# Ledger of designs, part 23: peptides against a protein of PDB entry 6J07

Target 1, 107 residues: chain A of PDB entry 6J07
Amino acid sequence: GQRGWFCGSVSQDLRQFWVAEGGTISDPRAADFLFSCDASHPDTLRIYQSLDYIEDNATVFHAYYLSAVANAKIKNSVALGHFILPPACLQKEIRRKIGSFIWEQDQ

## One batch from the design tools (peptide; made by RFdiffusion4, then SolubleMPNN)

Design b1_p12_3_s4 (from b1_p12_3, 5 letters changed)
Fold by OpenDDE base, seed 3:
Structure b1_p12_3_s4 (fold): chain B 107 residues (1-107), chain A 12 residues (1-12)
Amino acid sequence: as target 1 above (107 residues)
Amino acid sequence: WKELREKYLELQ
């Protein structure tokens, strides 16, 4: 499916891109994809605290993925797996093991 | 969150 939920931290431009590419916007329960730009945003925190997420039936992706897809003409491919946005409590450990997240590299 | 951590690392 192409149903997406968006945290309030995601720009309107990225939301519009999603829709322009054929996606629809829905609530988290109905969404096929969950997008956020801030693991600490209240909207995203509510996802992390949800039963679906706790039971590993949901994944939050950083919305920078959509920006990468929009610019894919320059890139060979965009792997969705590189854009998993974990809760803040996991981020430090992940950075120690695999380095900075892809959305942090251009800061 | 061990499962999520492992999931993320496996997808890299």
Scores: peptide ipSAE 0.032, ipTM 0.654, DockQ to the pose 0.167
Fold by OpenDDE base, seed 4:
Structure b1_p12_3_s4 (fold): chain B 107 residues (1-107), chain A 12 residues (1-12)
Amino acid sequence: as target 1 above (107 residues)
Amino acid sequence: WKELREKYLELQ
């Protein structure tokens, strides 16, 4: 299934793209994919605090993934794994090891 | 969080 939950930080345009590509929108518990544009948004923080997330049964992705897919000439060329959105407390360490996140590179 | 960090790195 392609059920997605969206943080309030995600634009309506990206939500509409998700639906246009065959996705549905659901609550976090039912969702297969969790999208956010802000690891510090209250909606996203609730995900990070959830039992599913703490037990490593959930992953939050940056919604910029959807924008990247929309703009890609080859739809399957965008790797979802590059868009994992970790909690803010981990981002500094990850950035030191991997470099800037993809959604930060055009800033 | 340590497990999440490791998984993130594994996917890169």
Scores: peptide ipSAE 0.032, ipTM 0.651, DockQ to the pose 0.101
Fold by OpenDDE base, seed 1:
Structure b1_p12_3_s4 (fold): chain B 107 residues (1-107), chain A 12 residues (1-12)
Amino acid sequence: as target 1 above (107 residues)
Amino acid sequence: WKELREKYLELQ
Protein backbone atom coordinates (compact mmCIF):
# COMPACT_ATOMS: atom_id res chain seq x y z
CA GLY B 1 0.00 0.00 0.00
CA GLN B 2 0.84 3.68 -0.07
CA ARG B 3 -0.37 4.93 3.28
CA GLY B 4 1.86 7.51 4.89
CA TRP B 5 2.21 9.06 8.32
CA PHE B 6 3.70 12.53 8.65
CA CYS B 7 5.46 14.14 11.56
CA GLY B 8 4.35 17.66 12.37
CA SER B 9 7.75 18.79 11.10
CA VAL B 10 6.75 17.99 7.51
CA SER B 11 5.36 20.85 5.42
CA GLN B 12 1.89 20.83 3.97
CA ASP B 13 3.40 21.04 0.48
CA LEU B 14 5.14 17.69 0.87
CA ARG B 15 2.00 16.12 2.28
CA GLN B 16 0.02 17.43 -0.67
CA PHE B 17 2.59 16.00 -3.07
CA TRP B 18 2.23 12.59 -1.44
CA VAL B 19 -1.53 12.68 -1.94
CA ALA B 20 -1.21 14.02 -5.48
CA GLU B 21 0.96 11.02 -6.36
CA GLY B 22 -1.69 8.63 -5.11
CA GLY B 23 -0.80 8.31 -1.45
CA THR B 24 -3.08 8.48 1.54
CA ILE B 25 -2.43 9.78 5.03
CA SER B 26 -2.94 7.63 8.10
CA ASP B 27 -1.91 7.19 11.72
CA PRO B 28 1.51 5.61 12.38
CA ARG B 29 0.11 2.19 13.20
CA ALA B 30 -1.66 1.82 9.86
CA ALA B 31 0.99 3.57 7.75
CA ASP B 32 3.25 1.85 5.24
CA PHE B 33 5.68 4.79 5.27
CA LEU B 34 6.67 7.13 8.09
CA PHE B 35 7.97 10.58 7.11
CA SER B 36 9.69 13.21 9.23
CA CYS B 37 11.97 16.21 8.80
CA ASP B 38 13.23 16.26 12.37
CA ALA B 39 14.51 13.32 14.39
CA SER B 40 14.14 15.43 17.53
CA HIS B 41 10.52 16.40 16.95
CA PRO B 42 8.21 14.99 19.64
CA ASP B 43 6.11 13.18 17.03
CA THR B 44 9.18 11.38 15.67
CA LEU B 45 10.55 10.63 19.11
CA ARG B 46 7.31 8.85 19.94
CA ILE B 47 7.84 6.66 16.88
CA TYR B 48 11.40 5.79 17.92
CA GLN B 49 10.16 4.84 21.37
CA SER B 50 7.31 2.68 20.07
CA LEU B 51 7.36 -1.09 20.32
CA ASP B 52 7.00 -1.48 16.56
CA TYR B 53 10.11 0.60 15.95
CA ILE B 54 12.15 -1.03 18.71
CA GLU B 55 11.30 -4.43 17.25
CA ASP B 56 12.50 -3.26 13.81
CA ASN B 57 9.03 -3.35 12.28
CA ALA B 58 9.05 0.32 11.32
CA THR B 59 11.35 2.73 9.51
CA VAL B 60 11.31 6.52 9.50
CA PHE B 61 12.28 8.31 6.30
CA HIS B 62 13.22 11.93 5.83
CA ALA B 63 10.43 13.69 3.95
CA TYR B 64 13.03 15.33 1.69
CA TYR B 65 12.69 12.07 -0.24
CA LEU B 66 9.44 13.45 -1.62
CA SER B 67 11.16 16.59 -2.84
CA ALA B 68 13.82 14.49 -4.51
CA VAL B 69 11.17 12.40 -6.25
CA ALA B 70 9.35 15.52 -7.42
CA ASN B 71 12.55 16.89 -8.95
CA ALA B 72 13.90 13.65 -10.39
CA LYS B 73 14.56 13.60 -14.13
CA ILE B 74 14.76 9.82 -14.32
CA LYS B 75 11.92 7.66 -13.10
CA ASN B 76 12.81 5.47 -10.13
CA SER B 77 16.22 7.14 -9.81
CA VAL B 78 15.66 8.16 -6.20
CA ALA B 79 16.57 5.45 -3.71
CA LEU B 80 14.34 5.44 -0.66
CA GLY B 81 17.05 3.73 1.35
CA HIS B 82 19.20 6.84 1.22
CA PHE B 83 16.56 8.72 3.17
CA ILE B 84 16.31 6.61 6.31
CA LEU B 85 16.15 9.03 9.23
CA PRO B 86 17.85 7.43 12.23
CA PRO B 87 17.52 8.59 15.82
CA ALA B 88 19.78 11.45 16.83
CA CYS B 89 21.90 9.14 18.97
CA LEU B 90 23.16 7.37 15.83
CA GLN B 91 23.56 10.28 13.44
CA LYS B 92 27.02 11.48 14.48
CA GLU B 93 28.55 8.06 14.03
CA ILE B 94 26.84 7.55 10.69
CA ARG B 95 28.06 10.92 9.40
CA ARG B 96 31.59 10.03 10.46
CA LYS B 97 31.49 6.80 8.49
CA ILE B 98 29.59 7.65 5.32
CA GLY B 99 29.38 11.45 5.29
CA SER B 100 26.55 13.93 5.60
CA PHE B 101 22.99 12.82 5.01
CA ILE B 102 21.56 13.48 1.57
CA TRP B 103 18.95 15.90 2.93
CA GLU B 104 21.73 18.02 4.45
CA GLN B 105 23.73 18.42 1.26
CA ASP B 106 21.49 21.00 -0.41
CA GLN B 107 21.39 23.28 2.59
CA TRP A 1 20.01 0.80 17.78
CA LYS A 2 22.95 -1.28 16.64
CA GLU A 3 20.73 -3.20 14.26
CA LEU A 4 19.26 0.02 12.93
CA ARG A 5 22.73 1.39 12.24
CA GLU A 6 23.66 -1.72 10.32
CA LYS A 7 20.42 -1.60 8.36
CA TYR A 8 21.06 2.00 7.36
CA LEU A 9 24.62 1.32 6.24
CA GLU A 10 23.59 -1.70 4.21
CA LEU A 11 21.08 0.38 2.26
CA GLN A 12 23.67 2.99 1.22
Scores: peptide ipSAE 0.032, ipTM 0.653, DockQ to the pose 0.166
Fold by OpenDDE base, seed 2:
Structure b1_p12_3_s4 (fold): chain B 107 residues (1-107), chain A 12 residues (1-12)
Amino acid sequence: as target 1 above (107 residues)
Amino acid sequence: WKELREKYLELQ
C-alpha cells in the first residue's frame, strides 16, 4: 500500500503531492512509509524511540524524496534507499563513510 | 543502531 506518515517538519506541499500520487496519510503504526525533514523533530524522535523502529521494522525517509520524484522525468529513477533518514547519533559516522546526504547536497 | 547503520550503507 501507499500509506504514509508525516512528521510535522514536512511541508503541506509535499503531503499534497503524496496524496495526488495516490497515497494516503495515516498514523505511524499503520503507515507503509515514514517521512520526515528533521531527525531532531519531536515527532521523528518518537519514531526512533518506538519498538517498531528499535526492532528494525520501520524506516524513516527524508521527505525530499518526494520532491525528487516530483521533479524527475521517470518516477522510478529516484532510489528510495538514498533517502533513508537515520537518527542523529548515526549521521556523523555515515557522512564520514559515504559523504553528505543527498538532501543536503540539493538544498 | 549498528544494524541500522549497516542496512543504510548497503542501500547506498
Scores: peptide ipSAE 0.032, ipTM 0.652, DockQ to the pose 0.167

Design b1_p12_4_s1 (from b1_p12_4 with E5K E6V R9L)
Fold by OpenDDE base, seed 2:
Structure b1_p12_4_s1 (fold): chain B 107 residues (1-107), chain A 12 residues (1-12)
Amino acid sequence: as target 1 above (107 residues)
Amino acid sequence: SEREKVVELIRE
């Protein structure tokens, strides 16, 4: 199994999906995956401020990834790398270069 | 499927 940390911005439904599929929930330091739905949420901001994150030893993913996995059809591809959630201060420039984030697009 | 692979990853 995998260990996940969840920002308070993540719905209970997505947390339940994680657990139902065999995942466990842990604190950020022990987690294999960090999930958030809001880069500006205080919980997520604390991650961005942590030494692990600053030293590039942690990555925050948008929890919409779990929704995409839950609803994916056999022919659909869900790449975790498309769901990296950067700090809000970087998002404008990222959108300018690569377009809107996948969780902002119509599905 | 890719979905199943991801789910399996979660379950590991």
Scores: peptide ipSAE 0.051, ipTM 0.672, DockQ to the pose 0.024; fails the geometry check
Fold by OpenDDE base, seed 5:
Structure b1_p12_4_s1 (fold): chain B 107 residues (1-107), chain A 12 residues (1-12)
Amino acid sequence: as target 1 above (107 residues)
Amino acid sequence: SEREKVVELIRE
């Protein structure tokens, strides 16, 4: 199984989905995946300030990825790379160049 | 499906 860390901004439903599918929940240092719904949440900010993240050994993903996976019977593909959650200070520039993030688009 | 692949990955 895979280990995941979850920011406090992530709903209990998404956490439960992770566990129901065989995942476990761990601290950020031990986690294989880091999930958040808010780059400005204190939990996520602490990740961005960690040595692992600063040294490019960690990536934060938007937890909406799990929702997309859960509903993938309708969607033929879910690319994890589309769900990278960058620090808030970078998001404005990214939106300018690429457009709105997938989790900000109407469902 | 993609969902099945991801689910299996999670279960590893």
Scores: peptide ipSAE 0.057, ipTM 0.680, DockQ to the pose 0.023; fails the geometry check
Fold by OpenDDE base, seed 3:
Structure b1_p12_4_s1 (fold): chain B 107 residues (1-107), chain A 12 residues (1-12)
Amino acid sequence: as target 1 above (107 residues)
Amino acid sequence: SEREKVVELIRE
């Protein structure tokens, strides 16, 4: 199985989906995946400030990825790399270059 | 399927 950490911004439904599919919940340092729905949430900010993240040993993903996986019958493919959640300070420039994030397109 | 591949990853 895989270990996941979840920001407080992630709904209980998405957490339950993770567990229902065989995942476990862990602290950020032990986690294989870090999920958040808000780059400005205090929990996520702590990740961005951690040595693991600063040294590029950690990546935060938007938890909407799990929703996309759950509904993959409609979507041809769901790539985890498309759900990287960068710090807020970088998001504006990224949107300028590649457009809106996937989790923003349905809003 | 794509979903199954991801689910299998989660379950590892």
Scores: peptide ipSAE 0.059, ipTM 0.676, DockQ to the pose 0.024; fails the geometry check
Fold by OpenDDE base, seed 4:
Structure b1_p12_4_s1 (fold): chain B 107 residues (1-107), chain A 12 residues (1-12)
Amino acid sequence: as target 1 above (107 residues)
Amino acid sequence: SEREKVVELIRE
C-alpha cells in the first residue's frame, strides 16, 4: 500500500480522500509521499531540517496535487514534479525563473 | 515513478 505523511496544514478532507482511495497515513520516515500546504508550517520545517531531506532522499509535495489529479480527465496528465514544495528560502528565485507555482494560480 | 504510483492510487 501507499504510505503518506501529511503536514498539519493539509485539510482533513484531503487526508480522508487519501485513505478512501486506499492509502495509509504514517510518520515521515516510513512514508512514501510527503504532503504539505505550507512550507513555513512547523511540521514541514522539521522535514526540511531532517537528514533524509538534507541528503536529498526526501521530497515534499504540495497536497493540492491530490485535488488536481482527482479533477483531471486524463489519468496521467498531472505531473507530480510540478507540485514539489521547496523551502521558502528557495521559492522567490524559483518564481523568478519559472513563474508562480501551480497551487498559487489555482487557489 | 512516484507520479504513476499516486495516479494509480487515486484512480482506483
Scores: peptide ipSAE 0.037, ipTM 0.663, DockQ to the pose 0.028; fails the geometry check

Design b1_p12_4_s2 (from b1_p12_4, 6 letters changed)
Fold by OpenDDE base, seed 4:
Structure b1_p12_4_s2 (fold): chain B 107 residues (1-107), chain A 12 residues (1-12)
Amino acid sequence: as target 1 above (107 residues)
Amino acid sequence: SKRQKEVELINA
């Protein structure tokens, strides 16, 4: 199974979906996936400030990925890589280069 | 589940 950590910004519905699909919830250090809906949330900020993240051994994903998976009609049509949630300080530059994030487009 | 496998495949 896959272990996931969830920022407090992630709804209980998405957490329940994760568990219902076979995932477990763990602390960030043990997690295979780190989910957040808010790069500025204190929980997420602590991840960005962690040594694991700074050394590129961790990635935060926007939890909207789980919503996209839940609503997908085509198997494997949702790319996790498109849901990387970078620190707020980097998002403006990233948008300049590649455009708005998917979770922003669908809102 | 199918959805769980989808997530796992994307991560692989």
Scores: peptide ipSAE 0.026, ipTM 0.586, DockQ to the pose 0.027
Fold by OpenDDE base, seed 2:
Order: C-alpha cells, then sequence, then structure tokens
Structure b1_p12_4_s2 (fold): chain B 107 residues (1-107), chain A 12 residues (1-12)
C-alpha cells in the first residue's frame, strides 16, 4: 500500500480519491507521499521546516496531481515530477526557468 | 530515487 499525508488545503474529494485508489492516510513521517494545494499553508510550512525535508528525504507534491490522474485516459501518462510543490521563496525563480506550474495553467 | 532526481532537476 501507499501512504499519503494531506495538508489541510487539500479537499476531501481528493483525499477520498486517494483512498478509493488503494491509498491510506498517515502522518508526514510515515507517509510515502506528501500532498498540498498551498505552499504557504501552515501545515505545508511545517513540512518545509522539518528535518526530513531539509535533508532531502521528503518531497511535497501539489494535490492537483490526483485530479490529473483521476481524469487521465492513459495510465501512467501523468508525470509526478511536474507536480513538485517547492517553497514559495523558490517559485518565482523556478517559473522563470521552466515556466508556470501545471496547476496554474488551467485557470 | 525518481522523486529525488526530479527535485534536483527543478533545483538546477
Amino acid sequence: as target 1 above (107 residues)
Amino acid sequence: SKRQKEVELINA
């Protein structure tokens, strides 16, 4: 099974989809995947400040990944790497180099 | 890991 942690910014619908697909919900330390919709949310900020994250043992993903997977026609067509959610202080420079984030495009 | 490699690409 795959264990996921969810920031309070993530909707119940996306959490339910995770569980429906066979995932379980856990605390950040036990989780294999960390999901958030807001890099500035207090829950997510605590992740960025954690020792696991500082030591590059944790990655935060934008929960829009789950929505993309839910709507995907082909399995494995959604690249997880496109949904890495970096701290807010890094996002401007990242956008300059690689463009707008995928979760910002369909707005 | 795959995730770590992707993080490195973003940070480059």
Scores: peptide ipSAE 0.033, ipTM 0.651, DockQ to the pose 0.078
Fold by OpenDDE base, seed 1:
Structure b1_p12_4_s2 (fold): chain B 107 residues (1-107), chain A 12 residues (1-12)
Amino acid sequence: as target 1 above (107 residues)
Amino acid sequence: SKRQKEVELINA
């Protein structure tokens, strides 16, 4: 689907891009995609604490994915899986195993 | 699935 939820940490520009590409914005329970730019933001923390997330029925993605799609020269060349945003308590171990997250590389 | 990809990443 094309329903997305956005954490308050996500800019209006990225939200507008989502809508321009045919997406709609919904509450997190109805959304097919959950976007955030901050794993410690209260909005995102509520997702991680939700029953849907605990039961492995939800995934949070870093909204930088939308920027990458906007800048891509080849359609469908951006892999969504590279933009999974895990809870802060897991990020250090993930970085140790696979390196820095893609949204951190230009910071 | 999206969640499966997350599990694979976390458990890598």
Scores: peptide ipSAE 0.038, ipTM 0.667, DockQ to the pose 0.084
Fold by OpenDDE base, seed 5:
Structure b1_p12_4_s2 (fold): chain B 107 residues (1-107), chain A 12 residues (1-12)
Amino acid sequence: as target 1 above (107 residues)
Amino acid sequence: SKRQKEVELINA
């Protein structure tokens, strides 16, 4: 099964979609996937400060991934790796190298 | 792995 943790910045609609697709919701330690919409949210900051994250055992993804999956016309066409949500302190440099993040392009 | 994908993105 797919266990997901959700930052408080993630809407209930996206959480409901996760469950509708067969996922369950858990605490960060038990979760297979960590979702957030805000790298500066206190919940997400706590993840970045956790031992699991510091030891490279955890990755935070932008919850917009779920929206992209929900709207995808081709199954499995959405690449999870494009939705990695890095700490805010790294985002400016990343944008200089690869451009705006996918979740920013529809804004 | 998920972390490997993160590294690939950050180092792109």
Scores: peptide ipSAE 0.038, ipTM 0.672, DockQ to the pose 0.080

Design b1_p12_4_s3 (from b1_p12_4 with E6I R9L)
Fold by OpenDDE base, seed 1:
Structure b1_p12_4_s3 (fold): chain B 107 residues (1-107), chain A 12 residues (1-12)
Amino acid sequence: as target 1 above (107 residues)
Amino acid sequence: SEREEIVELIRE
């Protein structure tokens, strides 16, 4: 199974879905996946400030990915890469180039 | 399905 870390901004429902599907919850250093719903949350900011993240050895994903997976139909695809959650300082530039983030469109 | 594949990935 995969290990996940969750920011305090992530609902218990999404955490429970992760566990129900066989995932486990761990600290950020041991986690295979890092989930957050708020790039400005103190928990997420600590990730962005961590050595692992600064050295490009960590990626934060928006937890809405899990909701998309839970609700996906057989014909629908869910790409994890579309759910990368960058620091707030980079989001404006990204929106300028590729448009609004998927979680902003569907939530 | 793709959903099933993703779920299986989580379970690994």
Scores: peptide ipSAE 0.035, ipTM 0.635, DockQ to the pose 0.023; fails the geometry check
Fold by OpenDDE base, seed 5:
Structure b1_p12_4_s3 (fold): chain B 107 residues (1-107), chain A 12 residues (1-12)
Amino acid sequence: as target 1 above (107 residues)
Amino acid sequence: SEREEIVELIRE
């Protein structure tokens, strides 16, 4: 399905784009995709602390993915996997290994 | 999962 949850850090414009593309908005437990723009936002932190996330049944993506898709001529040219938003405590190590996140490069 | 792949990368 195409059910999405959105952190309060995500703009209404991106939410509207999601809906315009056929997505629906749901609570985190029912969502197929979880979007956030801030790993330190309380909404996102609650996701990281949830059983679904702890048990590796959930992944948080940076909502900038939606912006990239919206501006891309070919939707599948944007790799969702590059927009995984891990907890803030892990981001420094990830940057050390593979470099800055895409949303940091574009912003 | 995509997240698991990232975790594995971190643990290298």
Scores: peptide ipSAE 0.025, ipTM 0.591, DockQ to the pose 0.098
Fold by OpenDDE base, seed 4:
Structure b1_p12_4_s3 (fold): chain B 107 residues (1-107), chain A 12 residues (1-12)
Amino acid sequence: as target 1 above (107 residues)
Amino acid sequence: SEREEIVELIRE
């Protein structure tokens, strides 16, 4: 199974889905996947400030990815790369170049 | 399906 870390901003429903599908929950250092719903949450900020992240050995994903996976029978394309959650300081420029993030779009 | 593939990934 895969190990996941969850920011406090992530709902219990999404955490439960992760576990129900065979995942386990761990601390950030042991986790294979890091999930957050808020780049400004203190938990997520600590990740961005960590050596692992600064050295490009860690990636934070928006937990909405799990919601998309849960509804994948409706959406035939769920790419994890589309759910990368960058620090707030980068989001404005990313939106300018690529457009709104997938978790900000209407379904 | 893609969902099945992702679920399997999580279970690994």
Scores: peptide ipSAE 0.034, ipTM 0.642, DockQ to the pose 0.024; fails the geometry check
Fold by OpenDDE base, seed 3:
Structure b1_p12_4_s3 (fold): chain B 107 residues (1-107), chain A 12 residues (1-12)
Amino acid sequence: as target 1 above (107 residues)
Amino acid sequence: SEREEIVELIRE
């Protein structure tokens, strides 16, 4: 199984889905996946400030990915790379280049 | 299916 860390911004439903599918929950350093729904949440900010992240050994993903996976029959495909959640300071430039993030399109 | 592949990844 895979180990995941979850920001406090992630709903309990998505956490439960992760566990129901065989995942486990761990601290950020042990996690295989880091999930957040808010780049400005204190939990996520601590990740961005960590040595693992600064040294490009960690990536934060938007937890909406899990919702997309749960509904994959409706959505043509779900690519984890489309759900990278960068720090807030980079999001404006990214939106300018590639458009709105997937998790923002249904809002 | 894609979902199954991802679920299997999670379960590893």
Scores: peptide ipSAE 0.033, ipTM 0.640, DockQ to the pose 0.023; fails the geometry check

Design b1_p12_4_s4 (from b1_p12_4 with E5R E6I R9L)
Fold by OpenDDE base, seed 4:
Structure b1_p12_4_s4 (fold): chain B 107 residues (1-107), chain A 12 residues (1-12)
Amino acid sequence: as target 1 above (107 residues)
Amino acid sequence: SERERIVELIRE
């Protein structure tokens, strides 16, 4: 599916790119993809606290993924898995194990 | 744990 939810932290430009590429925007419950630029934003925190997320039925991705896709010659060359946005409480441990997140390297 | 699951996904 191509249904996406966007945290208020995501720019209109990235939202417009999603729609331009054939995506639609929906509420979190109906969305196939959840995008955020801020793990501490109230919108994103509500996702982390939701039953769907707690039961491992939801994943939040950093919206920088869309920027990376927009700049790539081949859309499929950008791995969505590299853009998983975990809760802030887990990020330090993740960085220690695998290094800085991709969106942190380019900003 | 959630941490390990996320780390594995990021490594893909």
Scores: peptide ipSAE 0.024, ipTM 0.567, DockQ to the pose 0.070
Fold by OpenDDE base, seed 5:
Structure b1_p12_4_s4 (fold): chain B 107 residues (1-107), chain A 12 residues (1-12)
Amino acid sequence: as target 1 above (107 residues)
Amino acid sequence: SERERIVELIRE
């Protein structure tokens, strides 16, 4: 199984899906995956400020990834890499180069 | 399927 941490911005439905598929919920330091729906949420900001993240040993993903996985039979493909959630200060530049994020398009 | 592969990953 995989261990996941969830920002308070993530809905209970997505958390329940994670657990239903065999995942467990843990603190950020023990987690294999970090999920958030808001780069500006205090929980997520604490991740960005952590040593693990600063040292490039952690990645935050937008929790909409889990929604895409849950509905994967409808979607053509789900690439985890497309759901990387960078700090807000970097998002503007990223949008200029590659366009809007997937979670912004589908909502 | 894509979903199956991802589900397997989660369950590991």
Scores: peptide ipSAE 0.035, ipTM 0.656, DockQ to the pose 0.024; fails the geometry check
Fold by OpenDDE base, seed 3:
Structure b1_p12_4_s4 (fold): chain B 107 residues (1-107), chain A 12 residues (1-12)
Amino acid sequence: as target 1 above (107 residues)
Amino acid sequence: SERERIVELIRE
């Protein structure tokens, strides 16, 4: 099983999906995966400020990844790397280079 | 399937 941490911005439905598929919920230090839906949420900001993140030992992923996994039959491929959620200060530059994030394309 | 592979990663 995998351990996940969830920002308060993540819906209960996505958390329940994680648990239903065998995942467990943990604190950020123990988590294998860090999920958030809002780079500006205080919970996520605390991750970005942590030593683990600053030392490049942690990555935050957009929780929409879990929704994509749940519907993977429709989407032929779901790559975790496409769901990296960087700090807000970096997002504008990333959009300039590679376009809108996957979780923004249907908005 | 890819979905099954990902789900298995979550479960292990």
Scores: peptide ipSAE 0.036, ipTM 0.658, DockQ to the pose 0.023; fails the geometry check
Fold by OpenDDE base, seed 2:
Structure b1_p12_4_s4 (fold): chain B 107 residues (1-107), chain A 12 residues (1-12)
Amino acid sequence: as target 1 above (107 residues)
Amino acid sequence: SERERIVELIRE
């Protein structure tokens, strides 16, 4: 099993899917995966400000990844790496270079 | 399938 932390921006449905598939929910320090739907949410901002994140020992993923896993109709690439959620201050520049994020394309 | 692979990763 895997341990996940969830920002308050993540729906209860996605949290329930995680647990239903065998995952557990933990605090950010113990989590194997950090999920958020909003880089500007206070919960996520605290992650970006943490020592673990600053030292590149933590990665935040967009929780839409779980939706893509749960919904077989979404046949876009479900590679976890495509769902990295960077701080809001970096997103505009990233979009300029590589285009819109997957979660923006499917919504 | 890819979905099954990912789900298994969550379960383990």
Scores: peptide ipSAE 0.036, ipTM 0.660, DockQ to the pose 0.024

Design b1_p12_5_s1 (from b1_p12_5, 5 letters changed)
Fold by OpenDDE base, seed 5:
Structure b1_p12_5_s1 (fold): chain B 107 residues (1-107), chain A 12 residues (1-12)
Amino acid sequence: as target 1 above (107 residues)
Amino acid sequence: LKELRQKYLSLL
């Protein structure tokens, strides 16, 4: 299945797109995908502090991925890996290595 | 933190 959890920072439009594509919305523990638009949002912070995340059983993705998919002409042309949303404390270091995140470039 | 960093980098 395609179960997703959404931080409160994610718009209803993106949530609706997820559902329209066959996804369902669930709590973080049941979700296959975790989406957020803000690593500092309380909802997302709770994910980062959860046992699932700490034990390397969860990954948070920036919800802009869904927008990119929605606007892509070729299905699967958008790489999910480019949308991994790390905790804020790691982002500066990552930017120094790979440059600005995709969601920062388009916003 | 190092483990988390390595996870991220490995997934790119």
Scores: peptide ipSAE 0.167, ipTM 0.763, DockQ to the pose 0.163
Fold by OpenDDE base, seed 2:
Structure b1_p12_5_s1 (fold): chain B 107 residues (1-107), chain A 12 residues (1-12)
Amino acid sequence: as target 1 above (107 residues)
Amino acid sequence: LKELRQKYLSLL
């Protein structure tokens, strides 16, 4: 299915886009996709602390992915993998080695 | 996706 969970940090516009594209909104345990705009938001932190996440059965994506999809001229040109949102405690070191995340880059 | 996630973690 196309079930998504949304952190409170995600705008209503992006949530509405998800639904408009055929997605549904569910709790984190039932969701196929987890979206957040803030790794430090309490909602997202609860995900990182969950058994599903610890057991590597869950991945959090930055909701900017949805914006990128909405604005893409070519369907399927946006790679979901580029939008994996790691915990805040890892981001600084990741940036030092890989560079800025896509959602942080000027477009 | 798991591979990409692991890639990030492997950098630590």
Scores: peptide ipSAE 0.141, ipTM 0.747, DockQ to the pose 0.171
Fold by OpenDDE base, seed 4:
Structure b1_p12_5_s1 (fold): chain B 107 residues (1-107), chain A 12 residues (1-12)
Amino acid sequence: as target 1 above (107 residues)
Amino acid sequence: LKELRQKYLSLL
């Protein structure tokens, strides 16, 4: 099974989709996947400040990934790597390199 | 931050 942690910024619908797809919800320390919709949310900031994250043992993904998976014609056609949610302090630099994030394009 | 940036780019 896949254990996921969800920032308070993530809608209940996306959480429910995760569970419907066979995932479970856990605390961030036990989670295999960390989902957030807001890099500046206090919950997410605590992740970025955690030792696990600082030591590169954790990655935060934008929960829009789950929406993309839900709407994808092919389940494995959505690349999780495109949904890494970096801390706010890195986002401008990353956008200069790759352009706007996927979750920003459909707004 | 440098490693984190590289991590992101590497996973794309």
Scores: peptide ipSAE 0.170, ipTM 0.767, DockQ to the pose 0.155
Fold by OpenDDE base, seed 1:
Structure b1_p12_5_s1 (fold): chain B 107 residues (1-107), chain A 12 residues (1-12)
Amino acid sequence: as target 1 above (107 residues)
Amino acid sequence: LKELRQKYLSLL
């Protein structure tokens, strides 16, 4: 399905794009995709603290993914995996290994 | 944290 949850840090424009592309908006428990623009936002922190997330049954993606999809010439060229938004405690380590996140480079 | 790290890297 295309059920998505959105952190308060995500703009209304990106939410509207999601819906325009056939997605629906739901609570985080029912959502298939979780979008955020801020790992430190209270909404996102509640996700990271949830049992679903701790048990590896949930993934948070940076909402910039939607912007990338909107601007891509080939819709299938944008890899969702590149937009996983890890908790703040892991980000520095990840940057040392693979470089800055995509949303930090282009946004 | 180790599992989260692995999850991220495995999806790249």
Scores: peptide ipSAE 0.164, ipTM 0.762, DockQ to the pose 0.155

